# Designs tried in a protein design run: peptides against a protein of PDB entry 1MQS. Part 1

Scores and structures below are computed, not measured.

Target 1, 223 residues: chain A of PDB entry 1MQS
Amino acid sequence: ILKMLFLNKDLNNNDNITTITDDIFNQQEIIWKVLILDIKSTATISSVLRVNDLLKAGITVHSLIKQDRSPLPDVPAIYFVSPTKENIDIIVNDLKSDKYSEFYINFTSSLPRNLLEDLAQQVSITGKSDKIKQVYDQYLDFIVTEPELFSLEISNAYLTLNDPKTTEEEITGLCANIADGLFNTVLTINSIPIIRAAKGGPAEIIAEKLGTKLRDFVINTNS
Positions, changes and structure headers below are counted from each chain's first letter, unless a header gives other numbers.
Peptide ipSAE is a variant of ipSAE made for these designs: the mean of its two directions, with the distance scale d0 fixed at 1.0 Angstrom where the peptide's residues are scored. Compare it only between designs on the same protein; published cut-offs may not carry over.
The geometry check fails a fold that doesn't show the stated peptide or that is severely misdrawn somewhere.

## One batch from the design tools (peptide; made by RFdiffusion4, then SolubleMPNN; aimed at target 1 Y136 N190; its pose is not in this set)

Design b1_p25_7_s2
Fold by OpenDDE base, seed 2:
Formats: sequence, structure tokens, C-alpha cells
Structure b1_p25_7_s2 (fold): chain B 223 residues (1-223), chain A 25 residues (1-25)
Amino acid sequence: as target 1 above (223 residues)
Amino acid sequence: MEKKLKELLEKAEEQNNNFLKSIFS
């Protein structure tokens, strides 16, 4: 939850909530954000965080997703809501209306593929996909909104990654190169991707590396 | 633009206060 409130920045401290918030507050410039919740996520947040914790995390305003919310077009928003068609439609409507400057979407549970595709399709139609900076659930660290197939033109990448004779070091190195290529592609497209990868293999490694690069970039560009 | 933003923030803060009361009361 704290990671989400800090735009999914890696938090290295295993300390208590108070220590983490104090350390972050002292080390980094606070980015003021709006937090959008639903009934379920409100219960979750209230069980683990105090109002003061939210303030220390840079949450200036928080509201329910179904409530009438005033537009804050120059303020980034964090959504922490259930993965439902209704919530997706509301988020897309908020995007269409330019309700916030940036959208960091965190689903409370796994986002089904059909809903992810629906979100991506709707966002693409708005022409404002660049405002979607993150899409997270319990399994995904990042989500791309537009279906595009492209090649990084890395020779024998598939063979190298699937050859049992390939060393772990070689795999890691290749994954890093792929992640770099993907990162550059994302920057060129100027849209935040939704990253989906198979678990337990090179795809997961690539996804993690790419996610980290994207998060770091977003944090650095907003600072 | 700054004036408009300030007004919007004030409205949002009011909504926030109402929400906070509902959660922590």
C-alpha cells in the first residue's frame, strides 16, 4: 500500500509505516496526489493507515470513485479500486474529462484479461493514453493500453533464452538489453504500457526490469 | 490558471474533509 502511495517506488525499508513515511518525507520532494478509492479499498486503507500517514505520503485529497469529484487537472491521481467494468468506465470518463493530470491505476485484485483489453481499447479511443502512467494489480507491475506488435531486431533472442545451454548470466544480460530496448520504445511512443509476462521465465525478468526503468523515469520526470 | 487551480483545490479539500469524517468517525 505504501509503495502504491509513492507511485510504486521501491521501498527498501522493512520498517514500520511511520519510519518509512518519515524517511521518505525527509529524503524526497513530496508529490501531491489525489487518492481515489472504492468501498473495499477504503476498508483496506483505513485498516493499515492513518490520516496522517496519507498526508505524509503526499495525499492531499482522497475520495470515493463513485462520488462526484471536483476536477484537478494539474494534480496526479492514484486509483486504488476493484477491477470491475464499472470502475474502469469511471476511470475512462475521468480521463476523457481531464479530471486529473496523470493517472496511476492500482487494482485491488487481479485484472481479468477482458477488462484489461477493454480499458486499453477505451483509453486508446480517448487519445489520452499518455496520461495513464501506471496500471497495477497483484500480478502486474505495468500495463500498456495499445496493442502493438514490434520487433527489437535482436538476433536469436528466442533461441538464446530457450537454449538450456545458455548461462544465467547470458540470460540476464539479454533480458536487460531487451528491457532497455522496450524502454526506449515506450519513451518514443510516449505512453505508459501495460506489461504482461509469463511467470517463472525470462519474460518475467524482462517485465520486472522494464517496470523498474519506467517507474524510475516517471519519478524523475515529475520531480 | 493558478487562481482556478486554487479554487479547485479548495473544493476538493472540502470533499476530502467530508470523506475523512466518514472513514474515521
Scores: peptide ipSAE 0.030, ipTM 0.442, DockQ to the pose 0.030
OpenDDE base, seeds 1, 3, 4, 5: peptide ipSAE 0.000, 0.014, 0.000, 0.006; ipTM 0.273, 0.391, 0.318, 0.318; seeds 1, 3, 4 fail the geometry check

## One batch from the design tools (peptide; made by RFdiffusion4, then SolubleMPNN; aimed at target 1 S129 K133 V135; its pose is not in this set)

Design b1_p26_7_s1
Fold by OpenDDE base, seed 3:
Structure b1_p26_7_s1 (fold): chain B 223 residues (1-223), chain A 26 residues (1-26)
Amino acid sequence: as target 1 above (223 residues)
Amino acid sequence: MIKDLTKELKELIEKYKKELEEKLKE
């Protein structure tokens, strides 16, 4: 995902993720760009990245693909959307209308051959193929499974988290352990979750910790 | 794993452009 935000440029792998991101942000001229998402990709991005991360990547604004968007003809656009006929049609319409200066198209999953052909055919009619700079697919491996309830089998977690006598340090430690367990689960299933947590409690702490771990992982795996 | 389709797309676009040009000459 970070690679996508940096227009799929090769990121030098040698330093810690935080250092790499900071160095990339500090050393390279930030190219300001628009990020176009759909509902599915929005959920994914929100689970992995913070608003500040987007800003650091040069994302000035992000919008839903189905929303009315103002033309920014001098600004490059990154699309991160599902490979559907509807999304392709919208992208082509945006191209026709010169909505952006450059088009970097990233499909969340595999683009079927028929849709690739359709995209090519439509773009050929516009005469604006030069504006399409990149097309990628298979960013996310979504395994659509039935909703499942699972447990990390951490003994007395609920009691510890809800006991008013529990110290902040104990809560923090337990939350870290839970986040680690969830993170390992995510790695096992090879999918990025949508994180939902109640506000004002340990669940929020866990969600934040998990989010950080996921961000670090995504950065490291794409490097 | 992320796959780059840029080259393939560009080739297809050129193919369709040629087809359109041929149709216009008819």
Scores: peptide ipSAE 0.610, ipTM 0.939, DockQ to the pose 0.367
OpenDDE base, seeds 1, 2, 4, 5: peptide ipSAE 0.603, 0.605, 0.609, 0.605; ipTM 0.938, 0.937, 0.940, 0.939

## One batch from the design tools (peptide; made by RFdiffusion4, then SolubleMPNN; aimed at target 1 Y139; its pose is not in this set)

Design b1_p27_7_s1
Fold by OpenDDE base, seed 2:
Order: sequence, then structure tokens, then C-alpha cells
Structure b1_p27_7_s1 (fold): chain B 223 residues (1-223), chain A 27 residues (1-27)
Amino acid sequence: as target 1 above (223 residues)
Amino acid sequence: EKEKIEKAINERNEKLTKEFYELIKKY
């Protein structure tokens, strides 16, 4: 998240958020920018950062993508939003209207190929592709509720997994979703966890799926 | 391992941006 807020410049990851923001604030000229969010990403940002952290990162204004926003044609914008057709259309409209000077687009999750193509096609028509500086996708589909606790924000997960009426397919599907969320969390934390799970239940299924994903990732990154 | 993950993320992001610009050129 901090890297994104600093326009994806390399940051020394060894320091606490406060130390990083303070050092940058003190040592470098702050580039003021706008942060555009959606409901989901607002929750994510709010769970990890304080308003003061955003300010220290050079965020002058933050707003929802669906809200009416005043043009700031001389200010760069960071979009951190869900990869949806709706959000893409809004971004393109903002581009057409020269709402900001530069566009740093960060999707909250993996951008599907069809949406990438749609974005590219629409941007190409505008003739303003030079204003799009970055198109990134993130793995931030979780909320940090406490310093050592996070949530995937999967509604009724516990109830679903423990309801005797839930089908095996539903359980398996839910476990896969949980494993995906955990995988993304691990990548974000940049630390490989020791996975512990109770045997004979959904936890074991999740652990197995997560373990497989992590192994596959490590293998692919080492090649 | 931390460095590997970061590298992988960076490479992915660079690739995505590159793909985006390549697609624009086609259009």
C-alpha cells in the first residue's frame, strides 16, 4: 500500500510505516496526489493506514470513484479500485475530461484479460494514453482489524462451513476462496507462514489448498 | 523469500503495464 502511495517507487521495507513516511516526508520533496477509492478499497486502506499516514504520503484528497470529484488537472491521481467494468469506464471518463495530470491505476485484485483489453481499447480511443503511467493489480482482498489479526470479510463463512445443510461443493468452493485470500495475504506480508490446521475439517482443506498455492508460487518464482 | 515475493510482484506489475501499452498500440 505504501509503495502504491509513493507511486510505486522502491521503498526500504525494513522500516515501520511511520518511519518510512517520516523519512520520506523529511528527506524528499512530497509529491501531492489524489487518491481515488471504492467502497472495498476504502475499507482496506482504513484498516491499515491512518489519515495522518495518508497525509504524510502526500495524499491531499481522497474520494470515492463514484462520487462527483472536482477536476485537479495539475495533480496526479492514484486509483486503487476493484477491477470492474464500471470502474474502468469511470477512469476512462476521468481521463477524457482531463480530471488529473497523471493516472496511476492500481486494481485491488487481479485484472482479467478482457478488462485489460477493454481499458486499453477505451484509452486508445481517447488519444491520452501518455497520461496513464501505470496499470498494476494488487493482492489486497483483506482487512486488517487488529495489529495481528486480519479478516477476509467473507460473510457467514463460519456459519456456512458448520451448517449441516451446506453441500460439499459449497464447502469446497468456500475453502478455495479462503485459501485464495490467505495466499494474497501471505504475499502482502511478504513472509511464508507456518500453516497449522485442525485435521478432519474445513481448516485442513484450506491449509492444503494454501500450501499448494504457496509451493506453486515458490517454484514459479525460482524458475 | 521476502525479496523473491517482492520481485515477483514487481515483475507482474511491470508486465501488466507493458501489456497494457502493447494493447494500446494494436488499437
Scores: peptide ipSAE 0.495, ipTM 0.901, DockQ to the pose 0.683
OpenDDE base, seeds 1, 3, 4, 5: peptide ipSAE 0.488, 0.491, 0.487, 0.492; ipTM 0.899, 0.900, 0.898, 0.902

Design b1_p27_7_s4
Fold by OpenDDE base, seed 1:
Structure b1_p27_7_s4 (fold): chain B 223 residues (1-223), chain A 27 residues (1-27)
Amino acid sequence: as target 1 above (223 residues)
Amino acid sequence: EKKKIEEALNERNNKLTKEFYELVKKY
């Protein structure tokens, strides 16, 4: 998250948010930025950072993507939003209106190919592609509730997985979604976990899916 | 391992940005 707030520049490997922000604040000119969020990403950011942390990161103002926002044509914008058609359309509209000087687009999860193509096509039509500096997927679609506890905020997951009326397809689909969220979390914390799950249930399915994703990721990064 | 994951994420993000610009050029 901090890396994103600093326009995905390499930050010195200090473990403390305060130390990182203080060091950057003292050593480099603070680039003031606007942070644009959606409801989901607001919850994510709020779970990890305080308002003072945002200020130290050079965030002058933050707002919801769907809110009416005043143009700041001389200020760069960081978008941290869900990869949806609606959000893409809003970003493109903001680009068309020259709402900000530069656009750093960070999606909370993996951007599907069709949405990437849609974004590219729309931006191409505007002729303002030079203002889009970055398109990233951050894999930050979780909430940190405690220093060692997080939530994927999947509504009714427990009920769905334990309801005898739930179909195998629904269970498998939900398990895949959970595994994706866990995978994103693992990548974010930069630590490979020891996966422990109860046998004979959804937990095992999730563990297997997560294990496969992690193995595939490690293999692909080492090649 | 931490460094490898970070490098992989950076590479992925750079690739995504590159792919975006390549697509923009095609349209």
Scores: peptide ipSAE 0.504, ipTM 0.893, DockQ to the pose 0.705
OpenDDE base, seeds 2, 3, 4, 5: peptide ipSAE 0.495, 0.501, 0.495, 0.497; ipTM 0.891, 0.895, 0.892, 0.896; seeds 2, 3 fail the geometry check

## One batch from the design tools (peptide; made by RFdiffusion4, then SolubleMPNN; aimed at target 1 E117; its pose is not in this set)

Design b1_p28_1_s1
Fold by OpenDDE base, seed 4:
Structure b1_p28_1_s1 (fold): chain B 223 residues (1-223), chain A 28 residues (1-28)
Amino acid sequence: as target 1 above (223 residues)
Amino acid sequence: MSPIKDLTKEFKELVEKYKEELKKKLEE
């Protein structure tokens, strides 16, 4: 994923994400980029990277591919999305509209041959193939899905929590909604989880809220 | 070996192929 954010340049095999981002941030002029995600890739990015990591990688803004996005014709874009016909059509439309200066396309899984041909065919009609600098796939094919991993599918949760324009009230409200969702999940599976959360962020707020809800529930049920 | 695959070359070749096909269709 970090390799993708640095336009698939050879990264030194330093195992620590923080060290890599710090080293690159200090050594190279940061090329500011837009990151375009879908729901699946958003979940992946949120699990691996922090907002500060994205900033250090030169990601100024990130958005969902299906969202209305403002044109940034002087800014290169990194697409990290599922290999679907819908996403391909959106990318081609963005290309047609000159939404970005350069297009770095990275598919989360293997791109089927028919979709590769479809992408190429559509791009050939636009006359703007030179703006597409890279096409990669299979980024997540090697990731083993944890059987106990689930998502609440709260739309734009990651984006909202990490958007500098989001108000404290909005963050608090979203955290409450997430905590409610997790609480309901816990009740459904009839198991009290061990809560793990990163310190100093929304995850900690959610963990605290969830913990309170669970404690209150246990007290009320045992009474 | 990284499971990530670079398709850029193959993609560019396909684009050129389709451009040529379009050109031929327009000339007919």
Scores: peptide ipSAE 0.614, ipTM 0.927, DockQ to the pose 0.301
OpenDDE base, seeds 1, 2, 3, 5: peptide ipSAE 0.608, 0.610, 0.611, 0.604; ipTM 0.927, 0.924, 0.928, 0.925; seeds 1, 2 fail the geometry check

## One batch from the design tools (peptide; aimed at target 1 L11 Q138 F217)

Design b1_p30_7 (made by RFdiffusion4)
Pose (drawn by RFdiffusion4):
Structure b1_p30_7 (pose): chain A 223 residues (1-223), chain P 30 residues (1-30)
Amino acid sequence: as target 1 above (223 residues)
Amino acid sequence: EEKKFYATKHTIDPETGETSSEKVYTTVNV
């Protein structure tokens, strides 16, 4: 999360520290930025970061994408928002409206090509595609409550999975999401683990789903 | 040195509107 608040800085280069000392912060000399969150993404940040931490990272203000936000045409913006048609539209609207000097679009989970092309087409007919400095799938779609306790914030799962009423489609979709939440965690750990799961029920489906996802990830790296 | 996955970067071409995706990695000194 902090690396993102630094415009995904230090990326594409060297350094292995973990929570930047102030003397170094003064090495790059950092400028204030607007931070745009949405309902879901605010729940992710406010769980691990205090307001003081945000300022210390150069974040002047933070507001939801849906609020009426007064313009700051000369101030950078970092969007950390869900990969939704609704949000993408507003980024396009803000981009046109010239609400901010720059855009650093950061997606909470992962943006589908379906929506990447959408955002791209809309932005293309603006004379301002140049202002979008970066677009990143951050893979931070979970909440870390305690130091090692995390949640996918998918309430009422035992019910949805065992309710006879539930479709054989709703179940597949639910497993697919849980598979993604795990995938989002696994990428954060930066370790491709061995999947072990109890057979017969949802845990297996999710295991095999996550297995396939992690399999492709390993492939679409080297070959 | 270890190459660790960071995020997926998406790029939009200003002239054509074409899109591309790239896995982006960070280097960690162990």

Design b1_p30_7_s4 (made by RFdiffusion4, then SolubleMPNN; from b1_p30_7, 9 letters changed)
Fold by OpenDDE base, seed 3:
Structure b1_p30_7_s4 (fold): chain B 223 residues (1-223), chain A 30 residues (1-30)
Amino acid sequence: as target 1 above (223 residues)
Amino acid sequence: VEKKFALDKHTIDPETGEVSVEKVYENINV
């Protein structure tokens, strides 16, 4: 998140947010930016950063994407919003109206290919593609809560897996999605894990699926 | 263990509207 606020510049991975922000704030040139959020990303930012941290990151104004916003044509904008058609259309409209000088677009989760193509097509039609400096999305929707614990943040996963009304097909499908998330996480950290799971439940299904994916990957990379 | 976050970097061709995706692995910066 901090990297995003600093236009995805390389920041020293110091565990202390305060130290990072102080070091950057003490640097002679603060680039003032507008931060555009939605309801989901507002909660995310509020959980991680204090108001003073935003100021130190050069955020002069923060607003919701659906709110009427005043044009700041000389100020770069950071969008941190959900990958929806609605948000894409709003961003494109902001681009058309020259609402900001530069556009740094960060989607809170993976942007589907169809929406990416839609964004690209609309941007190309505007003739203002040069103002879009970055387009990032979150490939892996996971949060590290503890050094040895992370969450895929799959909505209602626990409820779905423990609801007696859930079908076997639904469980299998969800387990596949979880296994995919875990697989991507493993690839991200570049470490092949030893898998342990409780027997006789969804965890075993996930472990088997993940194990298969990892084995297939290792075979393909050593080939 | 260097905790990394995976991002997709998207590039838009300004002329054709074609899009490319690159996987970028960065340190989990909160």
Scores: peptide ipSAE 0.127, ipTM 0.670, DockQ to the pose 0.383
OpenDDE base, seeds 1, 2, 4, 5: peptide ipSAE 0.085, 0.090, 0.129, 0.175; ipTM 0.622, 0.610, 0.658, 0.676; seeds 1, 4, 5 fail the geometry check

